Peptides against a protein of PDB entry 6PSE. Designs and how they scored, part 142

Target 1, 78 residues: chain A of PDB entry 6PSE
Amino acid sequence: PSEEEEYARLVMEAQPEWLRAEVKRLSHELAETTREKIQAAEYGLAVLEEKHQLKLQFEELEVDYEAIRSEMEQLKEA

## One batch from the design tools (peptide; made by RFdiffusion4, then SolubleMPNN)

Design b2_p28_3_s2 (from b2_p28_3, 13 letters changed)
Fold by OpenDDE base, seed 2:
Structure b2_p28_3_s2 (fold): chain B 78 residues (1-78), chain C 78 residues (1-78), chain A 28 residues (1-28)
Amino acid sequence: as target 1 above (78 residues)
Amino acid sequence: as target 1 above (78 residues)
Amino acid sequence: SFEEYREKIRREPEKAYEILQEALKDYM
């Protein structure tokens, strides 16, 4: 039997006291996991914002670089 | 009473059938929340990696830009 | 804006994952 099937059987055969304890355990784990999910999402969003800002800076630098490169090339051709 | 206190009372007074159903419900929610947490973390890592690559490219461009800028400045001073 | 996404997470923390997905769709 799979672990899931074994767990299902346990739940089916469990006494109320075990079931109440399991509800408490699962509720606790769910609360923690939910908090972690939120934190992961917030972190991902923060990194995404940083990447976006960096991309904008990169694009600005590319423009500046191409301007100077072009000017330099023109000077060399003169 | 708080919602938490009310829920706690419900669990304490619940019949086995309700408790089994609640275990099933919580297990399902936990599984889904866990999946979402993991997915969020993976996305965050992917964004972080992309940001890192972009940072390297940015730094490379900065070096190139400063080189040309310096050369241009020298030419203007001559 | 990113601030709007943060605000959405603050208002609806249960949807934090979905909100991140929306942001990713817009900025990735």
Scores: peptide ipSAE 0.535, ipTM 0.867, DockQ to the pose 0.959; fails the geometry check
Fold by OpenDDE base, seed 5:
Structure b2_p28_3_s2 (fold): chain B 78 residues (1-78), chain C 78 residues (1-78), chain A 28 residues (1-28)
Amino acid sequence: as target 1 above (78 residues)
Amino acid sequence: as target 1 above (78 residues)
Amino acid sequence: SFEEYREKIRREPEKAYEILQEALKDYM
């Protein structure tokens, strides 16, 4: 039998006291995991915004770089 | 009474059949929330990696830009 | 905007994962 099947049997045969304890355990784990999920999402959003800001700065620098490169090329061709 | 207190009382007074159903419900929600937490973390990591690569590219471009800027400045000062 | 996404997470924290997915769709 798999661990899942054994757990299922345990739940089926358990006394109310064990079941109440299991509900409490699962509720606590769910609350904690939910908080962690939210934190992970907030972090992902923060990093995404940072990447976006960096991309904008990069694109601006590319424009400035090409401007100077072009000017330099013109000077060398004269 | 708070919702939490009411829920606690419900759990204390519940029959085994309800408790087993609640264990099943909570187990399912925990599994789903855990999956979402992991996925959110993986997304955050992916974005972080992209940001890092972009930062490296940005820094390389800054070096190239300053090199050309310096060369241009030297030409203008001559 | 990113602030709008943050506000959505604040208002509906249970949907934080889905909100992140929406942001990723827009910016990746």
Scores: peptide ipSAE 0.534, ipTM 0.866, DockQ to the pose 0.933
Fold by OpenDDE base, seed 4:
Structure b2_p28_3_s2 (fold): chain B 78 residues (1-78), chain C 78 residues (1-78), chain A 28 residues (1-28)
Amino acid sequence: as target 1 above (78 residues)
Amino acid sequence: as target 1 above (78 residues)
Amino acid sequence: SFEEYREKIRREPEKAYEILQEALKDYM
């Protein structure tokens, strides 16, 4: 049997004391995993913002670079 | 009483059928939350990789920009 | 804005993953 099937059987045959302990365990794990999910989302958002700011800076520099490049090209061709 | 205290009391007084259902519910929520946590982490990595590539491009452009800016400045001062 | 997304996560932490997805859709 799969681990899932074995676990299902365990739950079905378990005494109330075991079931209460399992509820407590799962509740704790869910709380921790939820915290980790939130943290992962916050980190992802932070990196996304950093990338966006960098993109804006890059685009600004491209404009400045093209302006100077064009001016330089004109001077060299004269 | 707090929600936590009320929930704890509910678990303590619950029948086996309710406890089994609660184990099932919590297991499902834990699996779903775990999936979301992993996906959030994967997205964060993808954004981080893209940011890193953009940073490299930005640094390359900065070098090119400073080179042409310096050359232009020399021409204007002569 | 990014601050709006952060605030939304603070208010609805259970939806943090979905909020990140919304931000990614807008900026990725």
Scores: peptide ipSAE 0.537, ipTM 0.866, DockQ to the pose 0.960
Fold by OpenDDE base, seed 3:
Structure b2_p28_3_s2 (fold): chain B 78 residues (1-78), chain C 78 residues (1-78), chain A 28 residues (1-28)
Amino acid sequence: as target 1 above (78 residues)
Amino acid sequence: as target 1 above (78 residues)
Amino acid sequence: SFEEYREKIRREPEKAYEILQEALKDYM
């Protein structure tokens, strides 16, 4: 029997006291997992914003680089 | 009475059939929330890797930019 | 804006994953 099948049988044959305890356990684990999910999402957003800001800085530097490159090329052709 | 207190009373007074259904519901929500937590973490790692690659590209461009800037400055001072 | 996404998570924390997914769609 799989662990899932054994657990299902346990739930099916359990007394109310065990079931209440299991509801409490699962509620606690759900609350913790939910908190962790939220935290993971917040961290993901933070990194995404950092990447976006870095991309903007990169694009600004590319503009400045091309400006100097163009000026240098003009000087070489003169 | 708070929602928590009302829920606690419901669990305390519930019949076994309701409790089994609640265990099933909570197990399902926990599984889904766990999947979402993992997926959020994986996305965060993917964004972090992209940010890292972008940072490397930015640093390379900074080196190239400073090289040209320095050459231009030398030409101006000559 | 990213601040708007953070505010969405604050208002609807249960949807935090979906909100991140939305942000990723916009910026990745």
Scores: peptide ipSAE 0.535, ipTM 0.866, DockQ to the pose 0.973

Design b2_p28_3_s3 (from b2_p28_3, 11 letters changed)
Fold by OpenDDE base, seed 3:
Structure b2_p28_3_s3 (fold): chain B 78 residues (1-78), chain C 78 residues (1-78), chain A 28 residues (1-28)
Amino acid sequence: as target 1 above (78 residues)
Amino acid sequence: as target 1 above (78 residues)
Amino acid sequence: SFEEYRKKIAEEPEKAFEILQEALKEYE
């Protein structure tokens, strides 16, 4: 049988003491995984903001670059 | 009592049928939360890579900008 | 704004993944 089927059988045949321990274990794992999910989302949001700020800086530099390029072209054509 | 204390009491006094249902519920929530954690981490990595590529492009543009700026300064000083 | 998304995560941490998806949709 698959591991999932074996686990399902264990749960169905388990004594209350084992079931209580399993509830405690799963609750602990869920709490930790939830914390990690939140941290991952917060980190992703932070990186997204940093990328957005960098994009704005890049676009500003592109404008400045084109301004200087245009000025230099005018100087060379004069 | 706190919600945590009340829940702990419920688990301690629960019948096997309730405990099995709770194990199933917690297992389902853990699986979903784990999936979301992984997806959040993957998105964060994707954005981080995009940020890195953008940073490289920004640095290349800075070099080009300084080159034109320097050339223009030389032309103006001549 | 990004600050608004951070506040949403703080208020509803269980929806942190969905909130990140919303931010990604807006800015990517």
Scores: peptide ipSAE 0.556, ipTM 0.868, DockQ to the pose 0.892
Fold by OpenDDE base, seed 2:
Structure b2_p28_3_s3 (fold): chain B 78 residues (1-78), chain C 78 residues (1-78), chain A 28 residues (1-28)
Amino acid sequence: as target 1 above (78 residues)
Amino acid sequence: as target 1 above (78 residues)
Amino acid sequence: SFEEYRKKIAEEPEKAFEILQEALKEYE
């Protein structure tokens, strides 16, 4: 049987003391995993904002670059 | 009592059937939360990679911009 | 704004993943 099936059987056959301990264990893991999820989301949001700011800077530089390129082209043609 | 204390009491006084159901519930929530954590991390990494690529492009554009600026300055001085 | 998303995460941390997804949808 799969580990999942074995675990399911264990839960079904377990005594109340084991079940209470398992609830406690799972609650703890859930709390930790939830905290990690939140941290991952916060980090993702931070990186996204950084990327967005960089994009805005890049777009501004592109505009400036094209302006200078155009000016230089005009000077060379004159 | 706090909700946590009330929950703890519930777990301590619960019948096996409730405990098994709670194990199942918590296992499900843990699985979902874990999946969300992983996905958030993956998204963060993807955005980080995109940001890195954008940074490289930005740096390249800065070099090109300075080159044109310098050339234009030389042309204006000549 | 990003600050609004951060605020939402702070107010509803259980929805942090969904909030990130919303931000990603808006900005990517």
Scores: peptide ipSAE 0.556, ipTM 0.868, DockQ to the pose 0.868
Fold by OpenDDE base, seed 4:
Structure b2_p28_3_s3 (fold): chain B 78 residues (1-78), chain C 78 residues (1-78), chain A 28 residues (1-28)
Amino acid sequence: as target 1 above (78 residues)
Amino acid sequence: as target 1 above (78 residues)
Amino acid sequence: SFEEYRKKIAEEPEKAFEILQEALKEYE
């Protein structure tokens, strides 16, 4: 039997005291995992914003670079 | 009483059938929340890698831009 | 805006993952 099947059997055969303890355990783990999920999402959003700002700066610099590059190239060809 | 206190009371007074159902519910939510946490972490890491690569490209362009800018400025001052 | 997404996470933290996915779709 799989671990999942064994766990299911334990739950089916468990006494109320064990079940209450298991509810408490699972509730605690769920709360912690939920907090971690939220933190991961907030972090991902922060990094995404940083990347976006950097991309905008990069695009502005590309425009400025191409302008100077083109002017310099024209001077070299004259 | 807070929602947490009310929930705690429900668990304490619940019948085995309700407790088994609650274990099943919490197990399911924990599994889903865990999956979402992992996926959020993976996305955050991917975006971080992309940002890092973009930063390297930006720094290279800054070097090239400053080189041309400086040369152009020297020509204008001559 | 990113501030709007942060606000959504603050208001509906249970949807934080989905909100991140929406932001990723808009900005990637």
Scores: peptide ipSAE 0.556, ipTM 0.868, DockQ to the pose 0.939
Fold by OpenDDE base, seed 1:
Structure b2_p28_3_s3 (fold): chain B 78 residues (1-78), chain C 78 residues (1-78), chain A 28 residues (1-28)
Amino acid sequence: as target 1 above (78 residues)
Amino acid sequence: as target 1 above (78 residues)
Amino acid sequence: SFEEYRKKIAEEPEKAFEILQEALKEYE
């Protein structure tokens, strides 16, 4: 049997005291995992925003670079 | 009483059938939340890597820009 | 805006992952 099937059997045959303890355990793990999920999402958003800002700056620099390049090309051709 | 205290009381007074159902519910939610946490972390890492690559490109462009700017300045002063 | 997404996470933390996915879709 798979671990999942074995666990299911355990739950089915468990006494109320074990079940209450398991509810408590799972509730705690769920709370912790939820907190970690939220933190991961917040971090992801922060990095995404930083990347976006960097991209905007990069695009601005590209525009400025092309402007100077064009001006220089004109000067060299004169 | 707080919702937490009320829930604790519910668990304490619950029948085995309810407890088994609650274990199943919590197990499912934990599995889903865990999956989402992992995915969020993976996405964050991917964006972080993209940001890093973009930063490298930005720094290269800055070097090129300053080189052209300096050359232009020299040409204009001549 | 990113601030709006952060606000959404604060208001509905259980949907934090989905909110991140929405932001990723908009900005990538």
Scores: peptide ipSAE 0.558, ipTM 0.868, DockQ to the pose 0.958

Design b2_p28_3_s4 (from b2_p28_3, 10 letters changed)
Fold by OpenDDE base, seed 3:
Structure b2_p28_3_s4 (fold): chain B 78 residues (1-78), chain C 78 residues (1-78), chain A 28 residues (1-28)
Amino acid sequence: as target 1 above (78 residues)
Amino acid sequence: as target 1 above (78 residues)
Amino acid sequence: SFEEYRQRIRENPEDAFAILQEALADYE
């Protein structure tokens, strides 16, 4: 039997005291995991924003670089 | 009484059938929330890696840009 | 804007992952 099937059996055969303890455990874990999910999402958004800003800066530098490169080529050919 | 206190009372007074249903509900929500947390963390890591690679490219371009800028300045001053 | 996504996460924390996915789709 899988762990999931064994757990299901445990829940079906459990006494009220165990069930109440399990509800408490699961409630705590759910609250903690929910907080961590939110934090992970907020962190991901922050990194995405930083990446986007860096990309814009990179694109601006590429334009400036090509402008100077072109001017340099013209000066060397003259 | 707070919703948390009312919920605690409900759990204490609940019959085994309700408790088993609540364990099932909480287990499902925990599994789903855990999956979403992991996915958010993985996406955040992926974006972070992309940002890091972009930063390295940006720094390389800055070096090249400054080299050409310096050479250009020398040519214009000559 | 990114601030709008942050605001939506604050208002609907249960949908935080979905909101992140929307932002990723818009900016990636």
Scores: peptide ipSAE 0.398, ipTM 0.849, DockQ to the pose 0.894
Fold by OpenDDE base, seed 1:
Structure b2_p28_3_s4 (fold): chain B 78 residues (1-78), chain C 78 residues (1-78), chain A 28 residues (1-28)
Amino acid sequence: as target 1 above (78 residues)
Amino acid sequence: as target 1 above (78 residues)
Amino acid sequence: SFEEYRQRIRENPEDAFAILQEALADYE
């Protein structure tokens, strides 16, 4: 049987004491995993914000660059 | 009592059938939360990579901009 | 704003992943 099937059998045949312990274990793991999920989401959001700010800066620089390039081109043509 | 204390009491006083159901519920939630955590991490990494590429492009443009700026400054001073 | 997304995560931590996905969709 798969590990999942074996686990299911274990749960079905388990005594109350084991079940209580398993509930406690799973509750703890769920709490930790939930915290980690939140943290991962917050980190992703932070990086996204940084990328967005960088993009804005890039676009601003691009505008400035084109302005100077155009001015330079005009000077060279005259 | 706090909700946590009440839940703890519930677990201690629960019948095996409830405990098995709770194990199943918690296992399901843990699996889902774990998947979401992993996905959040993967998305964060993807955005980080995009940010890195954008940063490289920005740095290249910055070099080009400074080159033109310097040339323009020299032309204006002459 | 990004602050609004952060606030939503704080208020609804169970939806943190979905909120991130929304932000990614809005800004990517």
Scores: peptide ipSAE 0.401, ipTM 0.850, DockQ to the pose 0.952
Fold by OpenDDE base, seed 4:
Structure b2_p28_3_s4 (fold): chain B 78 residues (1-78), chain C 78 residues (1-78), chain A 28 residues (1-28)
Amino acid sequence: as target 1 above (78 residues)
Amino acid sequence: as target 1 above (78 residues)
Amino acid sequence: SFEEYRQRIRENPEDAFAILQEALADYE
């Protein structure tokens, strides 16, 4: 049997004391995992914001670069 | 009493059938939350990699821009 | 704004991943 099937059997055969302990364990793990999920999401959002700001700066620099490049090219061709 | 205290009381007073159902519910929520945590981490890493590549491109453009800017400045001063 | 997304995560932590996905879709 799979681990999942074995666990299911354990839950079905368990006494109330074990079940209460398991609820407590799972509640704790869920709380921790939820906190980690939130932190991962907040981190991802922070990096995304940083990337967006960098992209705006890059686009501004591209405009400035092309302006100077074009002027320089005109001078070389004259 | 807080919601947490009320929940704790519910668990203590619950019958085995309710406890088994609660174990199943919590197991499901834990599995879903774990999946979302992993996905959030993977997305965050992908965005971080993209940001890094953009930063490299930005730094390269800055070098090229400063080279042309300097040359143009020299021409204007001559 | 990004601050609005952060605020939504704070107010709805259960939807944190979905809110991140929304932000990613809006800015990528």
Scores: peptide ipSAE 0.400, ipTM 0.849, DockQ to the pose 0.887
Fold by OpenDDE base, seed 2:
Order: C-alpha cells, then sequence, then structure tokens
Structure b2_p28_3_s4 (fold): chain B 78 residues (1-78), chain C 78 residues (1-78), chain A 28 residues (1-28)
C-alpha cells in the first residue's frame, strides 16, 4: 500500500488518544507552515518592489543614454 | 475562554469520529498551505533571478553610458 | 502600492499567497 493508504488506515484504527495527539501535531505543523508561507510571500513582495525600482532606474538611464548617443551622433555627423 | 482554549476543550471532549474528521481537515489544509508556501518561494526566486538579470543589464548600460559621456566630454573640450 | 500589499498581508495573512500573486500580476 502507498504511504497515504497506510496513514489512512492508521487514522481509521487509531485510539482517541492518538487522534488527539495527531490533531495537536498537525495543528502545530499547520501553524508553522502558515508562518513560513507568509514569510515567503513577504519576501517575494520585497524582491518584487526592488525589481520594480531597479526597472524604473534602468528605464531612466536608457533615456539618458539614448539622449547622449543621439547627441554624439549629431556631433560626429556635423 | 480564548478561541484556542475553546478549541482545545473541543478536542479533549471530541468523539473519535470528529477527531478523525479533524485529522483529515488539518491534513488537507497542511497540504494546501505547504503547496502555497512552495509556490511563493518559487515565485520569489523567479523574481530574484529577474532582478539579478536586470541588475547586470543596468550595470552594463552604466558602463556604456559613462564611456559615451567621457567621449562626449573629450570631444567638447577639443 | 507595495505598502498596501504588505498591509493586506498583515490584515489577511491567510491570503498572503494570493496577495503576492496579485502583486506579481500587477508589476510583472
Amino acid sequence: as target 1 above (78 residues)
Amino acid sequence: as target 1 above (78 residues)
Amino acid sequence: SFEEYRQRIRENPEDAFAILQEALADYE
């Protein structure tokens, strides 16, 4: 049987004391995993913001670069 | 009592059928939350990589910009 | 704004992943 099937069987055959302990275990793991999910989301958001700011700076520099490039080209052709 | 205390009491007084259902519920929520955590981490990593690539491009453009700026300055002073 | 997304995560931590996805959709 798969591990999932074995676990399901265990749950079905378990005594109340084991079940209560399992509820406690799962609740704890859920709380921890939820916290980690939130942290991952917050981190992703932070990186996204940083990327966005960098993109804005890059676009500004591109404009400045093209301006100088164009001016240079004009001067060389004059 | 707090919601946590009330829940704890419920778990203590619950019948096996309820406990099995709760194990199932918590297992499901844990699986979903775990998946979401992983997805958030993967997205964060993807954005981080994109940011890194953008940073490299930005730095390259800065070098090119300074080169043109310097050349322009030299030409104007000649 | 990004601050608004952060605030929403704080107010609704259960939706943190969905809020991140929304931000990604808006800015990617």
Scores: peptide ipSAE 0.398, ipTM 0.849, DockQ to the pose 0.914

Design b2_p28_4_s1 (from b2_p28_4, 11 letters changed)
Fold by OpenDDE base, seed 5:
Structure b2_p28_4_s1 (fold): chain B 78 residues (1-78), chain C 78 residues (1-78), chain A 28 residues (1-28)
Amino acid sequence: as target 1 above (78 residues)
Amino acid sequence: as target 1 above (78 residues)
Amino acid sequence: MEIPSDEEIREFFEAILREEEERRRAAE
């Protein structure tokens, strides 16, 4: 039998006291997991913003670099 | 009374059939929330890795840019 | 596994936070 089937049987055969304890356990785990999910989303958005800012800076530097490279190439070929 | 207190009373006074249904509901929500948390973590890690690669590329470009800038400055001052 | 675009990832994170805000407002 799978763990899922075994758990399902346990729930079906359980007494109210066990079921109440299980509800409490699951509620607690759900709350913690939800908090962790939210935190992960907040951090993920922050990193995305940082990456975006870095990308903009990189693109600006590429433009400046190509401008200087081109100017130098022209000076060397003259 | 708070929603938490009301829920606690509901759980305490509930019949086994309601409790089993609540265990099933909470298990489902926990599974979904866990999946989303894991996915959020995976996406966050991917963005971090991309940001890190971009940062390395940016730093390399900065070095190259400063080298060309310095060389050009020297050529103009000579 | 193909990594989604930054926009898709953003939307995923924002959806999580929006859902939480909606849940909070519903509880108030």
Scores: peptide ipSAE 0.596, ipTM 0.871, DockQ to the pose 0.902
Fold by OpenDDE base, seed 1:
Structure b2_p28_4_s1 (fold): chain B 78 residues (1-78), chain C 78 residues (1-78), chain A 28 residues (1-28)
Amino acid sequence: as target 1 above (78 residues)
Amino acid sequence: as target 1 above (78 residues)
Amino acid sequence: MEIPSDEEIREFFEAILREEEERRRAAE
């Protein structure tokens, strides 16, 4: 049987003491996993903002670069 | 009593049928939360990689910009 | 794996945080 089938059987045949312990275990793991999920989301949003700011800076530099490049080209052709 | 204390009491006094249902519920929520956590981590990593590539491009453009700026300044001073 | 747009990724993260905030408010 698969691990899932074995676990299902264990749950069906388990005594109340084991079931209470399992509820406690699962509750703890769920709480930790939820916290980690939230932290990942917060971090992801921060990185998105940083990338956005960097993109704006890059686009500004591109404009400045093209301005100087164009002026330089005109000076060399004169 | 706090919600946590009330829940703890419920678990202690619950019949096996309720406990089995609670194990099933918690297992399902844990699986979903774990999937979302993993997905959040994957998206966060993707954004980090894109930001890193953008930063490299930005730094390359800065070098090119400073080269042209310096040359332009020298031409204007001569 | 197909990577969603930045906006879709943002919405995904914001949904996670919104759900948590709603759960927190329900507990108050």
Scores: peptide ipSAE 0.595, ipTM 0.871, DockQ to the pose 0.947
Fold by OpenDDE base, seed 4:
Structure b2_p28_4_s1 (fold): chain B 78 residues (1-78), chain C 78 residues (1-78), chain A 28 residues (1-28)
Amino acid sequence: as target 1 above (78 residues)
Amino acid sequence: as target 1 above (78 residues)
Amino acid sequence: MEIPSDEEIREFFEAILREEEERRRAAE
């Protein structure tokens, strides 16, 4: 049997004391995992914003670079 | 009493059938939340990698820009 | 694995945070 099937059997045959402990364990793990999920989302959004700002800066620099490059090229060709 | 205290009391007074159902519910929610957490981590890492590559490109362009800017400034001062 | 667009990733993260906000509001 799979681990899932074995666990299901354990739950079916378990005493109330074990079941209460398992509810407590699962509730704790769920709370922690939920917190971690939320943190991951918050950090992900922050990185997206940072990347966006960096992209804007990059595009501005590209414009300035091309302007100077073009001016330099014109001077060299004259 | 807080919702948490009320829930704790419910678990303490619950019958085995309810407890088994609660274990099943919590296990399902934990599995889903875990999947979402993992997905969030994967997406966050991907964005971080993209940002890092963009940063490298930006730094390279800054070097090139400063080189041309400096050369142009020298020509203007001559 | 194909990585979604930034907008799709944003929507995914925002959905997580909206769910949290809704849960918090429901608890009040």
Scores: peptide ipSAE 0.596, ipTM 0.871, DockQ to the pose 0.932
Fold by OpenDDE base, seed 3:
Structure b2_p28_4_s1 (fold): chain B 78 residues (1-78), chain C 78 residues (1-78), chain A 28 residues (1-28)
Amino acid sequence: as target 1 above (78 residues)
Amino acid sequence: as target 1 above (78 residues)
Amino acid sequence: MEIPSDEEIREFFEAILREEEERRRAAE
């Protein structure tokens, strides 16, 4: 049987004491996993913002670069 | 009592049938939350990699910009 | 793995945070 089928059988045959312990374990794991999910989302949004700011800086530098390139081309042609 | 204390009491006094149903519910929620956490981590990593590539491009442009700036300064001083 | 657009990724993260806010409100 699959691990899932074996686990399902264990739950069906388990005593109340084991079931209570399993509820406690699962509740704890769910709380931790939920916290980690939230943290991942918050961090991801922060990185997106940092990437956006970097893109703006890059585009500004491109404008400055083209300005200097154009000026230098004019100086060389004069 | 707090909701947590009330829930703890419910678990302590619950019948096996309720406990099995609760284990099933928590297992399902944990599986879904885990999937979302993993997806969030994968997306966060993808954004980090894109940010890194953008940073490399930015640094390359800075080098090119300084090269042109230096050349233009030399032309103006000649 | 196809990488979604930045907007799609943003919406995914915001949906996670919105769901948690809704859960908090429902518990109050």
Scores: peptide ipSAE 0.595, ipTM 0.871, DockQ to the pose 0.885

